# Designs tried in a protein design run: peptides against a protein of PDB entry 2Q3Z. Part 28

Target 1, 272 residues: chain A of PDB entry 2Q3Z
Amino acid sequence: YVLTQQGFIYQGSAKFIKNIPWNFGQFEDGILDICLILLDVNPKFLKNAGRDCSRRSSPVYVGRVVSGMVNCNDDQGVLLGRWDNNYGDGVSPMSWIGSVDILRRWKNHGCQRVKYGQCWVFAAVACTVLRCLGIPTRVVTNYNSAHDQNSNLLIEYFRNEFGEIQGDKSEMIWNFHCWVESWMTRPDLQPGYEGWQALDPTPQEKSEGTYCCGPVPVRAIKEGDLSTKYDAPFVFAEVNADVVDWIQQDDGSVHKSINRSLIVGLKISTKS
Target 2, 254 residues: chain A of PDB entry 2Q3Z as posed
Amino acid sequence: YVLTQQGFIYQGSAKFIKNIPWNFGQFQDGILDICLILLDVNPKFLKNAGRDCSRRSSPVYVGRVGSGMVNCNDDQGVLLGRWDNNYGDGVSPMSWIGSVDILRRWKNHGCQRVKYGQCWVFAAVACTVLRCLGIPTRVVTNYNSAHDSNLLIEYFRNSEMIWNFHCWVESWMTRPDLQPGYEGWQALDPTPQEKSEGTYCCGPVPVRAIKEGDLSTKYDAPFVFAEVNADVVDWIQKSINRSLIVGLKISTKS

## One batch from the design tools (peptide; made by RFdiffusion4, then SolubleMPNN)

Design b1_p10_6_s2 (from b1_p10_6, 5 letters changed)
Fold by OpenDDE base, seed 4:
Structure b1_p10_6_s2 (fold): chain B 272 residues (1-272), chain A 10 residues (1-10)
Amino acid sequence: as target 1 above (272 residues)
Amino acid sequence: TDQQLPIGVK
């Protein structure tokens, strides 16, 4: 989880699982230095360098910083996300084969955001950075991964009388989504929450005003402890949300239907 | 490689 530089990232769909090879390259020349630069350009360092540096011994603190800095939202972060299939002014997310080129491009261009990433790219870069910083980390793929935007633990679709989805279709389930899990103690929590912690660097929702997510104990998610910091409800929803269809009838009435054909969550983690 | 795509909206 720290020493492995090459691995696989799972993609595809729940019924058609695929994988790609990925070079994490945490020990390649200059990568550690780039990871340190990443820490030195984070908003917390810029605001108060002494305080930021004093907290870098905490994998909880560092993990949260890295989660925020791997995406370029809110800061001088590494990657710009894009999902609309228009990648001509950058690099297609599907073209990357490792984290090293991404990190080097970021640093070499004055910490300008690299175009473009999607979930596995964000996760893989975060994995590289966290491993560089000595935090055991693995990439995780979740199939049928929910993106809950209103913190109600539901994915809601509005449909007309013909079953056609209405509205902006903002609520969604990803065919797959990737994030990372890092091993750390949680002295900031009650006893028992040490172990794997979920961190999500893909900019999906803001956490305390910043596009970051976690760390949250995997145990807390499994046990349904949504009060556990950080971002337990969001991560819980990614793997456990229920899907609801709101069906409008011709008489103007609305019927609530639980969509049992869409099962949220099928998480795969590596054991390397 | 696969693009990340929304499902259930079609």
Scores: peptide ipSAE 0.439, ipTM 0.890, DockQ to the pose 0.515
Fold by OpenDDE base, seed 1:
Structure b1_p10_6_s2 (fold): chain B 272 residues (1-272), chain A 10 residues (1-10)
Amino acid sequence: as target 1 above (272 residues)
Amino acid sequence: TDQQLPIGVK
C-alpha cells in the first residue's frame, strides 16, 4: 500500500469485471517533489502557509487537501474531468497508463490542469500522491456507484403515469466509480474509527465549499453512521443508495416506488 | 480501457 508502484485498477461493470495495469510510480524521480509542490499551491497554504504546514503532520488534513487538489476545480489542481467523449484538445482519460506522466505534465506546464481524467485517473493520482506522502493508500472500485446530488441517500427518477422517465436525468449511477482508501488514525473522531478512510478526488459534490470528499471511516459507512466527518452521507450513498421512482399522475399526485432492478454498490478493494 | 459511463435507465 506504500511500496508497490505497479498495480491494477478495476473497471468494467458488475457483471463483467475488468482491470487495467497502472504505474503509480510514487518512487520515481521527481515525483515526491511534485507532491510537495501540490501541497504548496493548495488554497490553504496560499491563505496561511504557517497554519497549513503545521497541519501537514495530520493524515486527515493532508488527505482532504489531496482530495481537493487532484482535481482542478476551485484551485490549481492536477486534473480536469471530462466524460463526453470529446478529448481532442487533450489526452483521452483512457490513454493514461500511470500517474507519473500526469504529475510531470502538471508540473512542467506551470501547474496547469491536465486534460483529461475520469474517476480511476483521479483516484490513481491521489493514490500516488498519498503514498508519496507516506500514507498507506489503495484504489477501490465500486460498481453501480451512485451519485446522490441532494443528500437524501436516494437516486430518484421522475416518471409519468406510464412509467416513462421524464426530463433530464440529474442523479445517476455510474457503471463503475473509483476512489481511494487511506489508512490513518482519527483522533478527531470517537474511538474506533481508525483504519481505512475513504477519499474521493473525483469532482462530484462540494464539501465545505471545495470539490473534495473525505476522509470518512469505512467503518462509519458500513455501520451507517452518517454523522461522521467528512462527507459520510455522500460516500454512504455511493455504495448504499436506494433507487426510487416518483410516478407523477395527471391529478398532481405522486406515487413513490422502490426500483429493485437497480442495485447500487459493489465495492472491490485492491489488495496492493 | 473502459470509459466511465452512466447506467442507462428506462
Scores: peptide ipSAE 0.455, ipTM 0.905, DockQ to the pose 0.479
Fold by OpenDDE base, seed 2:
Structure b1_p10_6_s2 (fold): chain B 272 residues (1-272), chain A 10 residues (1-10)
Amino acid sequence: as target 1 above (272 residues)
Amino acid sequence: TDQQLPIGVK
């Protein structure tokens, strides 16, 4: 999880799982230096360098910083996400074959955001950075992955009397979504939450004002302990949200239906 | 590689 530089990232759909090779390249020339730059340009360092540096001994702290810095939202982060199939002014997310080129581009252009990434690109870059910093990390893929925006552990669709979905879907389900899991102790939590921690660098929801997510113990997610920091409800929803259809009738009545045909969450952890 | 896509409820 620290030593491997090449691996696979799972993609596709729950019914048709695919994978792509990926060069994490954490030991390639200059990559560690770039990771250190990433830390030195993070908002917390810029605000208080001494405090930031004093906390870098904590994988929890570093993990959270990296989660925020891999995306360019709110900071001088690495990647700009884009999902609308308009990639002509940059590099298509599907074109990347490794983290090294992305990180080098970012650094070489004065920490200017790299266009473009999607979930696996964010996850893979985060994986590279965390590995560089000595944190055992793996990319994970979750199929039928929910994006809960209301912290209610639901994906809600609103339909008219004809069953047609109304309005823009604020809450959504991805065909697949990638994030990372990092191995660390959690001295900031009660005993028993050491081990794999989920971190999601894809900018989906803000956590404490920044587009970052985690670390949250995988155990907490499995046990449904949503009180654990960080962002347990969001990560829990990614893998466990229920899908609810709200059907508005012409008489104004609203019917609730939990859709059992689509099951949220099928997580695959890599062994790389 | 596959693009990440939103899926709707059928």
Scores: peptide ipSAE 0.434, ipTM 0.896, DockQ to the pose 0.481
Fold by OpenDDE base, seed 3:
Structure b1_p10_6_s2 (fold): chain B 272 residues (1-272), chain A 10 residues (1-10)
Amino acid sequence: as target 1 above (272 residues)
Amino acid sequence: TDQQLPIGVK
């Protein structure tokens, strides 16, 4: 989890699982230095360098910073996400084969955001950075991964009487989504939540005003402890959200229907 | 490499 520089990232769909090789390259020349630059340009450092540095001994703190800095939202972060299949002014997310080129491009262009990433790219870069910083980390893939926007643990679709989706669907389910799990103690929590912590660097929802997510104990998610910081409801929903259809009739009546055809969550953890 | 996509909601 720290020493392995090459691995696999799972992609595809729940029924058609695929994987790609990925070079994390945490020990390649200059990568550690770039990771340190990443920390030194984070908003918390810029606001109060002394306070930020004093907190870097905490993998909880560092993990949260990294999850925010891997995406370029809100800061001088590494990657710009794009999902509309229009990548001509950058590099297609599907073209990356490792984290090293991404990090080097970011640094060499004055910490300008790299175009483009999708979930596995964000996760892989975060994995590289966290490993560089001595935090055991692995990439995780979740199939049928929900994006809950309003923290109600539901993915809600509004439909007319014919079953057609109405309005702008803000909530969605990904065919797959990747994030990272990092091993750390949680002295900030009650005993028993040490171990794997979920961190999500893909910009999906803001946490305390910043596009970051976690760390949250995997155990807390498994046990349904949504009070556990950070972002337990969001991460829980990624793997456990229920899908609800609100069907409106022409007479104005609304019927709530549980959509059992859309099953959220199938998480795969890697051994390396 | 597979693109990350929203699942079809029909």
Scores: peptide ipSAE 0.456, ipTM 0.905, DockQ to the pose 0.492

Design b1_p10_6_s3 (from b1_p10_6, 4 letters changed)
Fold by OpenDDE base, seed 5:
Structure b1_p10_6_s3 (fold): chain B 272 residues (1-272), chain A 10 residues (1-10)
Amino acid sequence: as target 1 above (272 residues)
Amino acid sequence: TLEQLPIGVK
């Protein structure tokens, strides 16, 4: 989880699982230096360098910083996300084959955001950075991954009497979503939450005002302990959200239907 | 059917 530089990232759908090879390259020349630059341009460092540096011995702290800095939202982060199939002014997310080129481009262009990434690209870059910093990390793929935007642990669809979705469809389920899990102790939590921690660098929701997510103990998610920091409800919803269809009738009545046809969440962890 | 947003597909 630290020493491997080549691996696979799982993609596709729950019914048609695919994978792509990926070069994480955490030990390639200059990559460590780039990771250190990433830390030195993070908002917390810019606000108080001494405090930030004093906390870099904590993988919890570093993990959260990296989660925020892999995306360019709110900061001078690495990647700009895009999902609309319009990638002509950059690099298609589907064309990347490794983290090294992305990190080098970011650094070589004055820490300008790299165009473009999607979830597996964010996750893979985060994995590279965390491994480079000595934190055991793996990429995780979750099929039928829910994006809960209102923190109610539900994916809600509003439909008319004919079952047609109404509104902007902001609540969504990804065919797949990728994030990372990192191994660390959690001295900031009660005993027993050491081990794998979920971190999500894809800019989906803000946590404490920043597009970042985690670390949250995988155990907490499995056990439904949503009180554990960081972002347990959001990560829990990604893998466990219920789908609710709100059907509005012509008379204004609303019918609630729990949709059991789609199972949210099928998590696959990489072996290395 | 539920709406799903495919990613990683052209």
Scores: peptide ipSAE 0.033, ipTM 0.718, DockQ to the pose 0.173
Fold by OpenDDE base, seed 1:
Structure b1_p10_6_s3 (fold): chain B 272 residues (1-272), chain A 10 residues (1-10)
Amino acid sequence: as target 1 above (272 residues)
Amino acid sequence: TLEQLPIGVK
C-alpha cells in the first residue's frame, strides 16, 4: 500500500468486472517534489503557510487537502474532470496508464490543470500522492455507485402516472466509481475509528465549501454512523443509497415506490 | 466499456 508502484484499477460493471494496469510511480524521479508542490499551492497554504505546514503531520489534514487538490475545482489542482466524450483539446481519460505523466504535466505547465480525468484517474493520482507522503493508500472501486446530491441517502427518480421518468436526472448511479482508502488514526474522533478512511478526489459535491471528500472511517460507513466527519452521509450513500421512484399523479399527489431493480453498491478494495 | 457512465433506469 506504500511500496507497490504498479497495480490494477478495477472498472467495468458489476456483471462484467474489468481492470487496467496502472503505474502509480510514487518513487519515480521528481514525483515526491511534485507532491510537495501540490501541498504548497493549496488554498490553506496560500492563506496561512505556517498553519498549513504545522498541520501536515496529520494524515487526516493532509488527506483532506489532497482530496481537494487532485481535482482542479476551486484551486490550482491537478485534474479537470470530463464525462461527455469530447476530449479533443486534451487527453482522453481512458488514455492514461499511470499517475506519473499526469503529475509531471501538471508541474511542467505551471500547475495548470491537466485535461482530462474521470473517477479512476482522480483516485489513482490521489493514491500516488498519498503514498508519496507516506500514507498507506489503496484504490477502491464501487459498482453501481450512487451520487446523492441532497444528502437524503436516496437516489430519486420522478415519474409520471405511467412510470416514465420525467425531466433530467440530477441524482444518478455510476456504472462504477473509484476513490481511495487511506490507513490512519483518527485522534479527532472517538476511539475505534482508526484504520481505513475513505477519501474521494472526484469533484462530486462540496464539503465545507471545497470539492473534496473525507477522510471518513470505513467502519463508520459500515456501521451507519453518519455523524462522523468527514462527509459520512455522502460516502454512505455511494455504497448504500436506496433508489426511490416518485410517481406523480395529475391531481398533484405523489406516490413513493422503492425501486428494487437497481441495487446500489458493490465495493471492491484492491489488495496492493 | 472503460469509461465511467451513468446507469439508466427505466
Scores: peptide ipSAE 0.353, ipTM 0.878, DockQ to the pose 0.502
Fold by OpenDDE base, seed 3:
Structure b1_p10_6_s3 (fold): chain B 272 residues (1-272), chain A 10 residues (1-10)
Amino acid sequence: as target 1 above (272 residues)
Amino acid sequence: TLEQLPIGVK
């Protein structure tokens, strides 16, 4: 989880699982230095360098910073996400084969955001950075991964009487989504939450005003402890949300229906 | 496809 520089990332769908090889390259020349630059340009460092540096001994703190800095939202982060198949002014997310080129491009262009990433690219870069910083980390793939926008643990679709989706489609389910799990103690929590912690660098929802997510104990998610920092409800929903259809009739009545055809969550953890 | 895609919207 720290020493392995090459691995696989799982993609595709629950029914058609695929994988790609990925070069994490955490020990390649200059990569550690780039990871340190990433820390030194984070908003917390820029606001108060002494305070930020004093907290870097905490993998909880560092993990949260890295989660925010891998995406370029809110800061001088590494990657810009794009999902509309229009990548002509950058690099297609599907073209990347490792983290090293991404990190080098970012640094060499004055910490300008790299175009473009999707979830596995964000996760893989975060994995590289965290490993560089000595935090055991692995990429995780979750199939049928929910994006809960309002933290109610539901994916809600509004439909007319014909079953057509109406209004805002902000809540959604991904065919797959990738994030990372990092091994750390949690002295900031009650005993028993040490071990794997979920961190999500893909910009989906803001946490405390920044596009970042976690760390949250995998155990807390498994046990349904939504009070556990950070972002337990969001991560829980990614793997456990229920899907609800609100069906409006022509007379203005609304019927609530549980959509059992959409089952959220099928998580795969990598061994390397 | 290798792309991350929305599902369940249909």
Scores: peptide ipSAE 0.355, ipTM 0.878, DockQ to the pose 0.533
Fold by OpenDDE base, seed 2:
Structure b1_p10_6_s3 (fold): chain B 272 residues (1-272), chain A 10 residues (1-10)
Amino acid sequence: as target 1 above (272 residues)
Amino acid sequence: TLEQLPIGVK
């Protein structure tokens, strides 16, 4: 999880699982230096360098910083996400074959955001950075992955009397979503939450004002302990949200239906 | 597909 530089990232759909090879390249020339630059340009360092540096001994702190800095939202982060198939002014997310080129481009262009990434690109870059910093990390893929915006552990669709979905889908389910899990102790939590921690660098929701997510103990997610920092409800929803259809009738009545035909979540962890 | 895509409830 630290030594491997090449691996696979799972993609596709729950019914048609695919994978791509990926060069994490954490030991390639200059990559560690770039990871250190990433830390030195993070908002917390810019605000208080001494405090930031004093906290870098904590994988929890570093993990959270990296989660925020892999995306360019709110900071001088690495990647700009895009999902609308308009990639002509950059590099298609599907074109990347490794983290090294992305990180080098970012650094070589004065920490300018790299266009473009999607979930696996964010996850893979985060994986590279965390590994460089000595944190055992793996990319994980979750099929039928929910994006809960309300922290209610539901994906809600509103339909008219004809069953047609109304308005823009604020909450959504991805065919697949990738994030990372990092191995660390959690001295900031009660005993027993050491081990794999989920971190999600894809900019989906803000956590404490920044597009970042985690670390949250995988154990907490499995046990449904949503009180654990960081962002347990969001990560829990990614893998466990229920889908609810709200159907409004002509008389103004609203009917709730939990859709059991689509099961949220099928997580695959890499063994790289 | 290789793209991350939103899926609707059928």
Scores: peptide ipSAE 0.337, ipTM 0.870, DockQ to the pose 0.526

Design b1_p10_6_s4 (from b1_p10_6, 6 letters changed)
Fold by OpenDDE base, seed 1:
Order: sequence, then C-alpha cells, then structure tokens
Structure b1_p10_6_s4 (fold): chain B 272 residues (1-272), chain A 10 residues (1-10)
Amino acid sequence: as target 1 above (272 residues)
Amino acid sequence: SLQQLPIGEK
C-alpha cells in the first residue's frame, strides 16, 4: 500500500470486470518533489502558509487537501476531467498508463491542468501522491456507482406515464467509479473510526466549497453513520443509494416507484 | 481500457 509502485485498476462493469495495469511510481525520480509542490500551491497554503504547514502532520488534513488538488477545479490542481469522448486537444483518459507522466506534465507546464482524466486517473494520481507522502493508500472500484446530487441518498429519475425518462438527468449511476482509501487514525472523531478512509478526488460535488471528498471512515459508511465527517452521505450514496422513479401523470400527479432493476454498489478494494 | 459511462438512462 506504500511500497508497491505497480498495480492494477479495475474497470468495466459489474458483469464484465476488467482491469488495466498502472504504474503509480511514487518512488520514481522527482515525484516526491512534485507532490510537495502540489501541497505548496494548494489554496490553504496560499492563504496561510504557516497554518497549512503546521497541519501537514495530519493525514486527515493532507488527504483532504490532496483530494481537492488532484482535480483542477477551484485551484491549480492536476487534472481536468472530461467524459464526452472529445479529447483531441489533450490526452485521452484511456491513454494513461501511470501517474508519473501526468504529474511530470503538470509540474513541467507550470502547474497547468493536465487534459484529461476520468475517475480511475484521478484516483490513481491521488493514490500516488498519498503513498508518496507516506499514507497507505489503495485504489477502490465501485461498480454501478451512484452520484447523488441532493444528499437524499436516492438516485431519482423522472418519467412520463409511459415510463420514459423526461428532461435532463442530473443524478446518475456510473458503470464504474474509482476513488481511494487511505489508512489513518481519526483523532477528530469518536473512537473506533481508525482504519481505511474513503477519499474521492474526482470532481463530483463540493465539500465545504471545494471539489473534494473525504476522508470518511469506511466503517462509518458500513454502519450508516452519516453524521461522520467528511462527506459521509455522499460516499454512502455512491455504494448504497436506492433508485426511485417518479412517474408523472398528465393531471399533475406523481407516482413513486422503486426501481429494483438498478442495484447500486459493488465495491472492490485492491490488495496492492 | 473502457471509459466511465452513465447507465440506467432508459
């Protein structure tokens, strides 16, 4: 979880699981320096360097910073996400084979955002950075992964009387989604929440005004403790959301229907 | 590798 530089990232779908090899390369030349640069350009450092540096002994703090800085939203972060299959002005997310090239490109271009990433790219880069900083970290893949936008633990589809989806969907389910889990103590929480903590660097929802997510204890998600910081409801929904169809009638009435054909969540944690 | 795709849209 710290020493391994090569591994596999799981992709595909729940029924057709695939993987790709990935070079995390946390010990390759210059990578640690780049990780330190990442910390030194984060918004909290720019606002108050002394305070930021004083908090870097906390893996909770660092994990949250890294989660935010791996994406370029809101800051000088590493990666720009794109999902529309138009990657001609950059590098296709599917082309990357490791974190090292991404981080080097970012640094060598003056901390300019790298085009482009998707979930596993974000997760893999975060994994590299966190490992580089001494935090045991693994990539996690969740199949049928939900994106809950309004924190109600549901994926909601609006349908007409014939069951056809109406309007633009906001909430959705990914065929797969990747994030990371990092091992750390949680002195900021009640006892018992030490261990694996979920962190999601893919820009999905803002947390306290920044596109970041976690750390949240995996145990809290397992036990349904949604009051646990950070971002427990969102991470919980990724793996546990129920799917609801709101069937609209011409008379304005709405019928609620539980969609049992869409089962959210099948999480696989890597062993290296 | 395969990219992320939304599912359940129908």
Scores: peptide ipSAE 0.410, ipTM 0.884, DockQ to the pose 0.490
Fold by OpenDDE base, seed 5:
Structure b1_p10_6_s4 (fold): chain B 272 residues (1-272), chain A 10 residues (1-10)
Amino acid sequence: as target 1 above (272 residues)
Amino acid sequence: SLQQLPIGEK
């Protein structure tokens, strides 16, 4: 995983799985230096350089920092996300073919956020950075990926008597979502949680005040141990949330729809 | 589409 510079990222939908080639390029000239710059501009370093540096031997710590720094939310991070199909003032997320150009643009423009990314771009850049830092990492795609915004492990839609969605549509399911899994020990947890850890650099929800996510043991998600740091409930919901369609009647009564047409989560891990 | 999109089943 650390040695592979070329790979594929899965996209599309659960019914129509597609992939694109991606150049991770973790060993290309200057990329390691850029990764180190990324660490040196992170908020924790700026707050206390000595403490931050002393913790960089921990892949748990570094993974969490990277997940936060790949997005530009809250810091001088790499990528600005955009999903409204208005990309004319930057680069369309669909145009990227590798992580190297993104990282170089970020560095060459004074660590200014690069426009634009979506989930696979965030994941791919995170994968590159983590691999550069010696952490085995792979990109993961989850189809019908839930974004739980209220931490109830549910995706709730409210519909009128005619089946029309009401409200602000805050709860959502992505056709696909990408994040990364990194291999590391977890000395901060009980024994048995070493192995693949999920990290999500796409700015979806804040964790401890910062748009970051993980690391959380894949095992914990699989077993439903939602007490496991970091962000187990959120990651669990991405792959396991229940979808509830509420039908609101004119009299104010609410009942669940009998039809469960959508199943959350179809996870595909990359082979390299 | 290669774009990440919300599933809109209306």
Scores: peptide ipSAE 0.404, ipTM 0.882, DockQ to the pose 0.521
Fold by OpenDDE base, seed 4:
Structure b1_p10_6_s4 (fold): chain B 272 residues (1-272), chain A 10 residues (1-10)
Amino acid sequence: as target 1 above (272 residues)
Amino acid sequence: SLQQLPIGEK
């Protein structure tokens, strides 16, 4: 959708779904101009302005740029992510009520990263920007959302003989995670992959050297076609990863156990 | 709103 400026973002957990109101504000004064600034400070523009501008008619290209620029990783992007509950030197991610204030702060401070965001903040800002640029976009929430860090489509936990998780939790499952889906044709792919495309602006993994993700056809994820660009394996894992427990016994042996009690993925989206 | 958390953490 493009025209709706106010909406709801789903949060919480699979068993306890919550939502917050959000002002996307894509038509508020100056927001389109800020979105254009975002494009003009992206690394590809800075490297070759003519080439970047020539590709801005492609929602595939623009979507990928926006997914990278909404986070401040690697560039002069909008938001700095933080999850450690130490937000005193900025704004708590939970305090935001809309995208407009975030974008205005970013622009007004010389495109300095705004502190702080979490997944729904990244997604909401991306949604605003993409809508401003004429790309139909919706925020999506996925409960029990996996973060696969080693591209094996698994979430792996290491446990002692008592079932206690050992070591640093590198791979993990979020209670919820938000990203966006944008409607576009995919002339860069084989026929049949037009429609909703997943884009994830939360800096989780690098794609081609940049913290960005997508666009990838939702259809490809649904059908398990992991060969489609961009980032199909990662997005697939977010909604479909299996959980494996590696249980070490006292004798040093390791037992592999499929954790069937933890089901990855429950996606909530709007109809349009 | 609730913050994003790893499952099992609060």
Scores: peptide ipSAE 0.396, ipTM 0.870, DockQ to the pose 0.528
Fold by OpenDDE base, seed 2:
Structure b1_p10_6_s4 (fold): chain B 272 residues (1-272), chain A 10 residues (1-10)
Amino acid sequence: as target 1 above (272 residues)
Amino acid sequence: SLQQLPIGEK
């Protein structure tokens, strides 16, 4: 989780699981320097350098910073996400074969955002950075992964009597989604939550005003302790949300149905 | 590799 530089990332769908090789390259020349630049351009450092540096001994703090800095949404972060299949003004997310080229491009172009990434690209870059900083980290893939926008642990579809989707659907389920898990102690929590912590660098929801997610103990998610910082409800929903169809009849009545045709969550943890 | 896609919309 620290020493391996080449591995695999799982993609595809729950029914058709695929994988691609990925070069994490955390020990390649210049990568550590780039990771340090990433820390030195983060908003917390720019606001108060002394406070930021004093907290870099905490993998909890560093993990949260890296989660935010891998995406460019609120800062001088590394990657711009795009999902509409229009990648002509950059690099297709599907073209990347490793984290090293992405990080070098970011640094060499004055910390300008790299176009483009999707979930596995965000996760892989985060994995490289965290490993480079000495934090044991692995990429995980979750099939049928929910994106809950209101923390109600539901993915809700609103339909008319004929089953047609009404309004602008914002909540969604991904065929697959990738994030990282990092090993750390949690002195900021009650005893028992040390171990793997989920971090999600793909810009999906804001956490305390920034597009970042975690760290949250994997144990807390498994046990349903949603009060545990950070972002337990969101991460819980990614793997455990229920799908609800709201059917509005012509008479104005609304009926709820759990969609049994789609089961949220099938998490695969990598060993390399 | 395949891109990430939304599902479940029907």
Scores: peptide ipSAE 0.398, ipTM 0.881, DockQ to the pose 0.502

